# Peptides against a protein of PDB entry 7UQJ: the designs that were tried, part 42

Target 1, 160 residues: chain A of PDB entry 7UQJ
Amino acid sequence: PELYQNFNITPPRGVLFHGPPGTGKTLMARALAASCSSDERKITFFMRKGADILSKWVGEAERQLRLLFEEAKKHQPSIIFFDEIDGLAPVRSSKQEQIHASIVSTLLALMDGMDNRGQVIVIGATNRPDAVDPALRRPGRFDREFYFPLPDVKARFKIL

## One batch from the design tools (peptide; made by RFdiffusion4, then SolubleMPNN)

Design b1_p10_7_s1 (from b1_p10_7, 6 letters changed)
Fold by OpenDDE base, seed 4:
Structure b1_p10_7_s1 (fold): chain B 160 residues (1-160), chain C 160 residues (1-160), chain D 160 residues (1-160), chain A 10 residues (1-10)
Amino acid sequence: as target 1 above (160 residues)
Amino acid sequence: as target 1 above (160 residues)
Amino acid sequence: as target 1 above (160 residues)
Amino acid sequence: ERIPLYRKLE
């Protein structure tokens, strides 16, 4: 994406933010969007929550994901932030597991379908990186991961 | 700089980001600028590329470096990000080698001339840390180096 | 260890955090301990400093290392964090070099003696990974290494 | 010479 083309780096298709609750994953994603925005070149920031994606009917959830990626492409340079992306992971109910699998497969396809020349960055945030489908964590998807330490640890990330 | 004085650490005058292509060196610099920016205290982010510095006439390239550091000081707290800083390394042509040497010497002088109390941080990024002039990697310049591993390795940098 | 069993990864016996001073190595270790701690399953966090280990009599330093690993096993899931682990590297005095060698050999034996099914993770932090005994950096010991970039680099670890 | 440091992928 152009967000990285400006830096002549092959953009990751996605970045996984992980760490305990309240470690500022969402705040960081917004700060990134703001810092990468100049007056001349504003970055469009899209936010969704994993649970909110699942709360829709399967076909509607998939449609909304497609529309989200289309909007992000239309308004590039763009950041798509998925908060609590582990919410797309299969839960123990078989019916929900099928719903999760369908939505996750759609997200995989959308991430794989992103042109490397596009200006869309995808950020996923989770408190449970172990609960995120390993397929999402492969190269060309959420291939970069970011640990968000607790404040006591963040203070050292700022000091260190 | 004050960004580090808040942490009672002698600020590096510069940070070298190194690692394979696509490891996100450029994205990290932008995220830093954003994460260190509050609504009350925005950090000004400047970006240049090593090759773009060399594409100018020697005297103009040097002038542009001086102006860049002046702007960064004027708009402090600031981050100066040099992408592909190895592009300032001497190439095989003697005439280009003199051009490189002059520009590198100017960058050295500018980094040495930064008051430790200033709010300017310099980040250099390279895929070839071995190609970066050793003089730039000395204490008081790019005296802190950061390896950006591949995504699969970064994920482990967070959990490991 | 179970901390990695949750991720279906063969746990490294140890993780080496390396990077410049003030890059948040110690802070990251604490954040990991906190992030892996739920209300139901708290991770016990042990911290030692390399220099503090060496400040003891050789036999007492070795005894304290053994006791530390026993405590960590008793209170598993556990993290043992060695700050400034390069402080266990031989200094230029022959008498200190023997002390260092004995303590390092004890640490090697303790790391090798960890059952892969245990819930103990060892994190070593250093500013000088080149000063860490290569024997500690072998598979089954500190076989995973994490570079801690400067704060300006950490914010890009959030965008990257 | 600063030795490049290796990371393991999660």
Scores: peptide ipSAE 0.000, ipTM 0.178, DockQ to the pose 0.098; fails the geometry check
Fold by OpenDDE base, seed 1:
Structure b1_p10_7_s1 (fold): chain B 160 residues (1-160), chain C 160 residues (1-160), chain D 160 residues (1-160), chain A 10 residues (1-10)
Amino acid sequence: as target 1 above (160 residues)
Amino acid sequence: as target 1 above (160 residues)
Amino acid sequence: as target 1 above (160 residues)
Amino acid sequence: ERIPLYRKLE
């Protein structure tokens, strides 16, 4: 709410930061968190890497995701930042290990279960937006995408 | 030369960017490359992730490192940026897989073999400076380290 | 508005990024612009250097500032980024060249004339916040300031 | 002024 009320935009449940590596996605997510944290009103910033969540057993990875969302809710206003979210939620393929499918399904359910009135924002960052499961990019999940262009001349115009 | 001539400082063979994740290490490396590129003098920016180099067979990983340094030398002035360099060159331990030891040894040799007069800068970025092999942090390698602090909470508030 | 509406924060008319050179001010401004640009909603990013504006005749510099603000308004949502804004708007002193005073006065008027409902954000970056005219730092202008700390002194010495 | 682009080799 509070983060989005100032923008007169319905708070997306999730925001996808995408763009080439080293375009400042993680830095921006952190900057957003800090810029919304006043002395009187601190935003709690939770950060996870996609790969770090997958390195756990499926059941533990799912539990850790649930705990993360619960903790974020408990400490709202909060931002959950998933760095390298394509590592957590790769595109579902026929050859995709059940492990990934379970974690993705849990993340989908957690994002769907977020009350839009909750002061929890989920930011995903990826260098490979096409490697993120399209189910995560649907309305009510990561339904807003921010492109971080390379600081290329053309990309200056797109931030422009 | 030019990157360092402006600073009146002998070019380090390597620079370690360290700090918490999302402090802008990769972004700074790119910004440095872009800021030192003029219209007349472009810097070539090579980027590799530590983990991506390890995913290859040892001999191929070593070959790819050698080729990277050769290509960087061929396209100088150049920056080689190793993102998550702790993934490439973990601290040597008695339990360290021979795989890591070989890659680390190759990287050490490549950094030692860089002529300080060459217009090749190596930037390593890590979130875990203590996870980087101390041999890489010796004079003539990553002998210069930049801490990227978390952007202060108070400072971030003012952009929002 | 739009940039700030999402944060439930009253959009400052202007934000001052300050901190030592090479702390990532310009990079952050670009990253902010990119991170607020979605595929459906691109932010327009205008960049000017303070010194480049002063290199023009006063009347032309003033005209260029007016045109810049008009163009930014026409292409909103937009960010105007003044890099090295201390070069544009030095502290008013009894010895200050009339040239600077005129440009500063124009910039003050343009920032004051910005409708808070307009989707134009002005970001100034400086390495010398004390060299920026205090009149620009008043409420309704650059009323929010972000400090970009030096990466720890010891760390900066290592990239140097 | 165009900030010069570094050539990214991926």
Scores: peptide ipSAE 0.000, ipTM 0.364, DockQ to the pose 0.085; fails the geometry check
Fold by OpenDDE base, seed 3:
Structure b1_p10_7_s1 (fold): chain B 160 residues (1-160), chain C 160 residues (1-160), chain D 160 residues (1-160), chain A 10 residues (1-10)
Amino acid sequence: as target 1 above (160 residues)
Amino acid sequence: as target 1 above (160 residues)
Amino acid sequence: as target 1 above (160 residues)
Amino acid sequence: ERIPLYRKLE
């Protein structure tokens, strides 16, 4: 707790977890959500997937994003975790690029619209940070990046 | 940042991650290091292994610990992660016990010497919390402990 | 390989990892792949995502699944990890349901076609086991399920 | 060993 308190750092609105798949990005996001919760102050953890945003929310993705951010704000402090945020990347069809652009634009607006005092942290996870729209990686959005390396093969072997 | 700021919690100087191997202690430490980093304030993550402290740093372990803590202080905010901190435990030779005692004594002094305002968190990970010197587990040192349970033994057994 | 050999257990053709997101399903699959690898016998780890099967492999998903299983067989012992296997779930369009049904049918056939002596383990991970086609959960397919609980909230909270 | 964990995107 205090490390962050003493830093007087405006909470990044967004944090990008990137690294090879199965390096624990999702685990970490959840661990952060749990660890930032206290008995006095539970953090609400919201999880969505980039692929689900594109596919499950066809025609409602923007609305669902808005609702998600509103719910996160209502239940602050909260973490919104976007797993596979690079899954917002268009599939090579022009129509999918338009849908992607609209969804990304909505996400940008939502991240920009977060009050700096809002206790809502957005975490994006990707295996391909370069597949994340550069606009999402600007200050006030996913302006912080965390690389999740593969556990050293030796460390990985010792885990089992 | 803000989630921690609002909790007004004195940063533990040391956190002990304990639990069976492969429960994600190392992963969590890395993920914490990553998550605690911000755009405005990168957290420097240092990793050492207890076994490496004894074996790789023969005759220089205390010096390397001092240098590590100095570097961590210089690059604050920082996380020092000691993986397998129980690996500082002496192998049954009297000479190794002396070396262990000296290294542990140095680590105690370094943890005690951390200014409360220092943005250096020390994380120790062990599979054997009872093999960690009790002096390291006192207030102002590894005074917070986190158990990493095995995934349900039934789940783990069924995976194998 | 040897862990399974010593248990005299016919290796499950398929294992379903289910539980809340970020509980380490992907990590465990990778850890299993790593741990089942020895210096003498490396396990080849293949990873695919349910969402990628639907979206990246549009019109070729069945072929890519066949190639994946052939490659896994060629590089045995191997683990095929399907992350987010519930992402094979149809999006609400009838055409997507047909595509999903075809892909699932292909996966069923591939899992059924695995020789019991094949050193190919298939791991599916999902946050929604009930969103996985019941046909995939039958004996000879994903017939073993492992629940990944959230790390104890208290343990998780103490980490931060 | 320093594990690069953090990168700011400017």
Scores: peptide ipSAE 0.029, ipTM 0.224, DockQ to the pose 0.075; fails the geometry check

Design b1_p10_7_s1 (from b1_p10_7, 6 letters changed)
Fold by OpenDDE base, seed 5:
Formats: C-alpha cells, sequence, structure tokens
Structure b1_p10_7_s1 (fold): chain B 160 residues (1-160), chain C 160 residues (1-160), chain D 160 residues (1-160), chain A 10 residues (1-10)
C-alpha cells in the first residue's frame, strides 16, 4: 500500500502473477508484503490457495472469502494472496463447475466491492494465466499481470 | 545429494548471492540449508547480518566471527549465511572504515583458513555486488557469484 | 550440487519440502534443478501439481504418472517436482477416495521401483506435511523432510 | 509440464 501511495499510483485492486511454476510468484508476494511493511505500517498478509477454497462447501467457501476480505479491510494495509488462483477454475465435473461458479462469482463481487481508497491489494498467482477465468482479468479485478520468467540458467548453477 | 555428487565439483568455500532486493536470496539460502539437512545429516544454518557485525565493538565483532566459524566447523556440515554482506562495506565515516577494515580482514582470514575438506559453506547475500569488497570475491572466498534476477520489471510496476 | 557432493549423502529417492505457503518450496525445487544442471550435465525438471493429478481420470492419471517417471528416468539426471503433494490427499468424497487410493498407490509403486542408482530425485512440496499420506513419508519414498520456515520478520526488512 | 531449463541466449 505505501509503495503504491508513494508512487501516486492508484493501487490495482488485483495483480496477477503468472509464469512457470517455481519462478518465485508466491515468494515475491510475500517479499512485497514484507517490503511494504515498516515498523510504523505493518502490511497484513493473507494467503489462500485456489484449491483450498474449492475444498470447502460452496456456502462456507463463499463465507470464508467474505470474511477474508472483511478481515483484510479491517487490517489494512493488507495483501490477499491467492496462490494457484487457476485452481478456482472448474475441474471438468458438474459439481466442480457449480462450486467454481459460486466461488468465482463471490470473488468477483468482493473485488468489485473494494473501495478504490482501500489499502487492500489482491495478488493472484498462477502457472497458467489462460486457465484463470477471464472475468477475473477485467479492469478493477486482476487487471495487472506480471510474468515471472524462469530464473536465468546462470542463477541456477550458483544456487547448487 | 547425488545430483551434486555426479558433478565432481569442488565446493566453493564461499558463494555470493546477488541481485535486487526481494529476489529471494535470503530465502534461497535458508531453503538450501533446510534442503541439505536430513534426519541423519542435519545442516547447521548460521545467519548473521553485515550491519549487525558492524554494530559491535571491533574486537568483539572479530571475536564473534571467529566463534561463528569455529562453531560452524564444530557443527559441520554447516552453512554460514551473511545477509547483506555489503553492509560490511564502510559507510562514509572514518570510524566505520576502521571497523570495516578489521572485520573484513578477519572474514578474509577465516575464509582462507577453512580446510578444503571442511563441510562449511559461506553464503553472502547482497543487493549490491559492487559494494562487496573485491578481496571477498577472490578465489577461495566468495568465488562463485549467483545473480537473483528481478522477476520481470513488468511485475514490479504493476504491483506498484 | 557441490554442497551435496561433500556430504557423501546417498540421495533420497524422495524429498519432502514442507512449510508455510510462500516459503519458497517450489522456487527452491526449481533452483535445485537449475543449479544441478551444468553445460555438460543438464538436469531435466518435471513438475506436476497434486490437484492436477487428481483432476484426471484414475487410469489416465496413473498412466501419466508412469509416463512421467519413465520420461524422468530416460532424461536422468532428473527431478520430478510434485507441487502441493498434499493435494493427492483424499477429499472427503467416495469418488475422490477411489481416485486418491489409486493415484497414491501408483506413486508409491513408482517411487519404490526407482533403481537406487538412478539419478531421479522426487521432490514433493506441501504446506501441510501431516496431510501427506504417511505411506509417502516412509523410507525409500519421501523419507527426507525439509522445513521451509517463514522468513523471520527481521529477514524481511533487509531484503527490501 | 516439462519446463525447459535452458533458454539458449542466441
Amino acid sequence: as target 1 above (160 residues)
Amino acid sequence: as target 1 above (160 residues)
Amino acid sequence: as target 1 above (160 residues)
Amino acid sequence: ERIPLYRKLE
């Protein structure tokens, strides 16, 4: 939030981190949360996995999303990080499609309902940006997308 | 382990992780320490910050470095991680130059004094590899350097 | 590679990376794959998600696992990384239990069937090691476990 | 997914 405030940039409601798996998307989200937190202004970092959201009963998953956004708003500045947000995508089962439709609809509504002045950033991470529901990628939602390239081969040799 | 055994690579005494802040250098060092430790062979992970070394009295900082290397040798296999090793660089004060010269000299001597068969690896992390004393970057010290790239600049601008 | 070479550690067939989400488990696995690959000896890195395995038909998921291990053996030295391996855990549905039992059984058999001299490492990542089937955590499978701690809040400030 | 480790910088 403060990083955004200092740049006079209206915070995107949502940021999509995409790129090959293990390119540090989750790490970057945590590092950003950490980096934006000062002693004076601690950023609260909330994390959920797309698949963990789907593992709940539809109504409970929705309720937990609402509570997450409410808690994030209460503890602003906040980051909500959805790891593997493409895991909210329907698996090819009719039951999963119903769960998906409801949960995604709730997430869309929650992202749309964030006050433009609220210091809540939503970060979604995916290995497959094309598997993310296009509705999530519209303006006012995950409207900013960031590619995480594979660490260059040079970085690889040195870590071993 | 075996992936490494097959490379017949003599372990560097020192590895320099460098790259922009938030690129996961510290996390990688911890994760390496964790991943190299098994139930049978726990790697002892020692961590110090460059600035924390400078915050001590010169003689005490040197003593603590010696003790650190001795303890690391005693608990081998070990990793010594110096976070922000460029923080050992003199800040523009005469007092800091004296502290720096003494501490860096001690670190050089300790790295040079490591037995080639010792299972102690020293990892230095910095955001500014050019701020690391060139003497630390010589063969037998931090002679392997690993760049941690920023996730594409596009990722940064959109998060802001 | 060199870290492990010095340890004379017989490679675990399987390594479990566990810890809080966004502690760099996936990034570490990629970094390990990358750092173990030289110009002369390229490590092939295979990645799958636990949930993606469960999303397939049981027989197709099993076939894809077999093909994955065969391909990994063919391209050795290789790393197979299972992200969110706890996603293979049964969701509380009878259909999911059948899928789980079959896929986990196949994975167990594939891990057991790896030649001790084969240069194939299997890395499983989870946020919940206790949600990983205990059978996967037995000797000859994911018998080495590595905790990825949250970067201490102190480590946060310096990486920025 | 097989992740190509090497982008040959041409």
Scores: peptide ipSAE 0.000, ipTM 0.224, DockQ to the pose 0.064; fails the geometry check

Design b1_p10_7_s2 (from b1_p10_7, 4 letters changed)
Fold by OpenDDE base, seed 3:
Structure b1_p10_7_s2 (fold): chain B 160 residues (1-160), chain C 160 residues (1-160), chain D 160 residues (1-160), chain A 10 residues (1-10)
Amino acid sequence: as target 1 above (160 residues)
Amino acid sequence: as target 1 above (160 residues)
Amino acid sequence: as target 1 above (160 residues)
Amino acid sequence: ERQPRYRVLE
């Protein structure tokens, strides 16, 4: 039985990638998508940004999230990558707090509504895990975290 | 069936990540470890450097490798990441060639001795796949390779 | 002479990193900052996001940009990294278009006002180079572009 | 060294 099969790993409904910016969280999410694709089974990779959810989808963010999850479910196996998921955090206006609360509530419901058997992995990336709504970090949601450290400066120097 | 289960991927006993330095080999190994971890099953990620095996573990490298594999086996599912595995290559001294040969021989034996059912993945990373002992690259060892390309050198040069 | 000096490269006032998300644009910008740092000369790395400029700095974005460039000039050699520079694009409201136009106009003026001798490099990153104001892409601004390709999907597949 | 890479959010 293959390591993947043997892990009996109920795919975490969500994984939180956190760490300093430019540590490759987004690159990793894409690499995971690519690595989990085979010639027989291509993983569909969806990417959204927290800031885009709040800004570009004003008044439709909840609907767009629902559509995203439906599309991901339709194109299983899928990865939904939320870049800058802490960007769902309100700008300090009461109106934006309500919008944030609604969007986060929708995301919670969508993550909770994912069947354990679904081949949809949700990856959130943030530089500020503490700025992510704690409700998103509960079991069945982004219940796994991965820290992306800064590559050692010496390692960075060897890149050039 | 979970995304991981459906891949029906017999875990390679070893995967070689190769490519220019700073292409994200180490980062990828780390993310694979993260992605393969669940709440129910945390993957234990072990990291060693080839240069550290030769330098820090002088006279105990073989024992430390054995202990590493035993610990990885004990903490299954596990990933053993050998960063800079080409750093096991001797510096041009006959004494270091013997040490290298012994260490590589031990690693070969450990990789060969891993049961197919073991939830231990070994990942080697190198900038110089040709500097990796060909015996390590045979079936049942580092028999899968992944190339990490540089972002287009022309593009990199245009940054400067 | 530093890498910048040896490349008789009048440091581009601005470089645009573009390509699919998660291709390492941010990581590269950081790696450049790290690599261009020596023990004798540490590069100061400033990072801002286009979305943060619009959202967090509402009513002060122009001032914050000016302060950023002044601080970068004060801490030369410096890199200013604008992540998601296309996030300066307005949300579809006439008011936000005016805000965007003012912010972009300020950024243009700041980039134009940078002396060629300044050890301040501006790096913009975007997934959508076409969504970046063409005025920012003119000579003396983001006049150099670097494409970040997706790592080959086939290469990624071999990781699993 | 075990680098702590994973935190389970409880």
Scores: peptide ipSAE 0.000, ipTM 0.238, DockQ to the pose 0.074
Fold by OpenDDE base, seed 5:
Structure b1_p10_7_s2 (fold): chain B 160 residues (1-160), chain C 160 residues (1-160), chain D 160 residues (1-160), chain A 10 residues (1-10)
Amino acid sequence: as target 1 above (160 residues)
Amino acid sequence: as target 1 above (160 residues)
Amino acid sequence: as target 1 above (160 residues)
Amino acid sequence: ERQPRYRVLE
């Protein structure tokens, strides 16, 4: 949040961190939260896992997403970090497809409903950017993407 | 690799990375693997998630763990990284407790069976070190532990 | 430390972590220090900032560097982490150039004077590897370098 | 635990 403010850039509603597992997506999100927090301005960092939204909030995932966004707005400036956001899309069963469609639809609506004046940033992290519903990757949602490459072995051979 | 050599420490069979989510445990493991690989000596990096061992290998998790350790030994020097290793211990059902006990018992046996001359390192990562079976944290297993603290804002304003 | 032992690599006297701000250089250094500490063998982690060496140790920076290396040797195995090591080289004034040259010269001498048997590792971190005196990047000093890439800059300008 | 300077609400 604060990094954006100083640059007079309209903060994205959402940012997608994508790249192989263990490339520091979540670390970067926390690190951004830390770097944007001052003694005067603490950023509130909300973290959810995509799989947890499905499994722990069975039948209430949509409501819990709404509550999360309301809480993030209440505690602005805030970062909502969705780790493994592709986990909102369960792979296997037709019944899971319907549940997924509802959850994703709710997330879409919540991201669309974020007032541009809100100091809430949504960060999604995935190892599978192609498994993220394209609707989430539209302008005004996760319209900004970061690739987290594997740490190149060659770059590290300079140290070894 | 080289940092450890000068310390004349008998390499642990296993290392537990613990700390809050998104503190770079997995990134560190990959970074260690990358830093330990050279053009002459490529480290083979095996990655498994604790939850995947339970969910994807239903009824064959023990066999797949054995195969993983055999493959790691075949491709030595190797790192076996268990992300979310506490996910090998599913909390909720008595049937899951028995399955968990079998999987953990297999992992214990595999770690105990590692020849001290083997170039196989096991890294477990968890957000919940207390949820990791104490038997895994005994000497000759995950007998070394590393806390990954949250990036302190002060430390990061120094990087920004 | 121990990961390096199995790889029979002579540890570098110094390692340069370079890359953009917020790429986890300091986090990696701390995580390496943590990852090298066991219950039996605690690594002593010394952290200094390049700018702090100039600003806080005015007129005594060379002496404080000597004391730091002596203390690191006394508490071996140790890591000396210089965050923002390019900050040892103040850019702007002729008087600062002389002070810088003296401090850098002292650091060079200290790194050269490290016995290869010493369990002291020096990690320098910088956002500006080209601002690091080339003499520090010679064999036996910071002769090994890690690039910490930004997750794609184009992607980050969407977050900034 | 070193509390982050940011508030973590998990």
Scores: peptide ipSAE 0.056, ipTM 0.463, DockQ to the pose 0.079
Fold by OpenDDE base, seed 2:
Structure b1_p10_7_s2 (fold): chain B 160 residues (1-160), chain C 160 residues (1-160), chain D 160 residues (1-160), chain A 10 residues (1-10)
Amino acid sequence: as target 1 above (160 residues)
Amino acid sequence: as target 1 above (160 residues)
Amino acid sequence: as target 1 above (160 residues)
Amino acid sequence: ERQPRYRVLE
């Protein structure tokens, strides 16, 4: 409730942060975690990188995702932040597509299995919202999208 | 034309963004892309990391560079951003030097082969402009250099 | 002397930069390096990522750490920046714990072996200061800690 | 929804 009340939004199961690298998606995700944390209510921030899910957890990615969601549920209120979630979508190799399909299917199932009353927010950050599986962008999953624009170029050219 | 007109600069084939990490080179490259993009003219932003070109494309880096430039030409107006372009220069091992020499030679040829009328800007970002092959810094390649200074430490200590 | 005089602080052997990702720890470490560099006295900035120490140097991490400290001593005044130093603490697998213990032990010994007169500053950046081995946080090691808060969320929500 | 004014292809 309170984590979602602090968002002043109907609790999305997932929020997609998209925009250019370095626009502060990861920074915002953690800023939200910090802003929603009080001394009395620490939000647990879980961070995973999409590429790490594929590369470090070869053959166990689905299990590690399940464990992550279980831990996030155990440590409510919590934020699961997937940095580079487009990295769950490997480049088109047939073998990578199958692994991707399984991992994405697991993530879909985990997002669908979240009780609407759980204080778990899932944030995906991507530079390529079009590379994110459309199934992840459906209502009840990453159904809210926040674009992180680049700061006005003029503001940065003043620093040069 | 318009991408270069928006830069108010004679179209460099390449621009080198150099400066300390976290100074916002990647952010600026994408800010330029966004600023040059209109609703009518979307700029296609291609991003590659120098280290990924060496590590992920072992034995096919030259082909992947060619494909990248072909795609960038197909999706004009476009920006090719090489993050960590100094990562194309591996540390001095004899075997890595040969691979580096081939990759750099391919990049040089691709930059030289760009029609001056193409709406393709190449941006290289590095933390070490001295580690970038001098051949890449010649006229008609990365012939413009922009230093990204660190924000004044005093300005950042005011945020603490 | 002068590097430490510019800090207006008794020379810590190590400084821990902690705070959420994207808060600019890496940027600050390099800002300090640049601010302490003059045309007459260039500070050599050595950067390593904690995860790279584990993954890229499997079986030689201790040797590479020693070489890093030797080079830093050779190129004084210098900064050694460990980005993601919490990445030296791998997730609890028994085999990873042993490797971690050896690497951390080597880092401890290298920090302890620094002559108090050396112009070598060690900066560790972490998102999880609690995941950093307490032995690294003792006096004469990473005995100074700087928290990098998130910029006020309100300031960022104004950009959305 | 402010669609990105640019296409990112990695």
Scores: peptide ipSAE 0.017, ipTM 0.200, DockQ to the pose 0.089; fails the geometry check

Design b1_p10_7_s2 (from b1_p10_7, 4 letters changed)
Fold by OpenDDE base, seed 4:
Structure b1_p10_7_s2 (fold): chain B 160 residues (1-160), chain C 160 residues (1-160), chain D 160 residues (1-160), chain A 10 residues (1-10)
Amino acid sequence: as target 1 above (160 residues)
Amino acid sequence: as target 1 above (160 residues)
Amino acid sequence: as target 1 above (160 residues)
Amino acid sequence: ERQPRYRVLE
């Protein structure tokens, strides 16, 4: 949060956390949610896994996304965190995935429909940023991307 | 490893990290791997996702587990980290999951077959410890469990 | 970074990440550094360990701190991350630590000397926030503190 | 792998 202020970076509607698995993307998202909250202004943190939305809600995934964004808007300021967003929004080039295409389209529409003044931040995390539909990575959506490198061996040695 | 030495705690063969998603389980596992490494004694860190083993290695998951443990033994001292281990080792009570049952059986055998003196530590992470086969949570396997709480709302507020 | 803007939080000169070891403090710092960077505006991330500054730079630690802050200012926007800052800035009450006292004094002066408009953020991480000199935890220094909770005390004791 | 969007100076 604060670092973006320092850098005069307009908060994205969507932020893509990408990097190797276990580089703390999810933890960062939670820490960001925590850091944005004060005693007087608590952030509501919504967490979903991309694959869970697809698998648990076959035929209802679009509705679940809409409900998620509605709840996030209702409980603003809020963060929606999509873990493994590449599971929800895979590259549409596979001939067989009409379901994925519909869900991605819904997510695109929801992100586009977010007012610039809305206190809802969307964070997507992926280990495979290139597996995320490029349409989600456009301005006004997940337009900011954060690479979570593996802690360098030295950095790991320094964490431990 | 070193921490277990420092605290005179016999390193578990298996450690279960459990808690809500994004509580830093995977990061902790990586941090542990890094902390256990010195310039003279580097720990080899193997990472797998439970669901990836099932989905990517259909019919070969058991072989992939064996190979993983062999590689870990070959490159000891080593850590095997299973992220989302509940995806690999679901509770055996579901009538439909013979495939899961076979994989779990293989993992059980591999963990049981680890010599007490082997410098291979297995870490499983799950958001659903109750979805992990209880057989994996017995002594000599994932016999140590670590609850990763959500950062308390206050702790979250302090991170933010 | 961005979330601090959204929450109208004036970016601290210093942020203290505190919490038990392996709670993702260092990873969070790196992720913050990554998150603050755009393609057009890359953040320079400086990483130091508190103990390394004391041990590697005996008699030169103060100079190394000055050089670090100079380099950070030169390469702004930048982040200075002190891992294990309690190793650098222990509580001054111990009778024997004149060396630590000098280094802490230098760090205090450097943090105080940072212009409010400087695009240098200092992040300190510690497992022992109470071992950090209280002078560093005052407004204009490490005035924001972020608790990285353990995984449950049981979880930590079992990781350890 | 995408390059980190930050420069690490150790």
Scores: peptide ipSAE 0.009, ipTM 0.304, DockQ to the pose 0.093; fails the geometry check

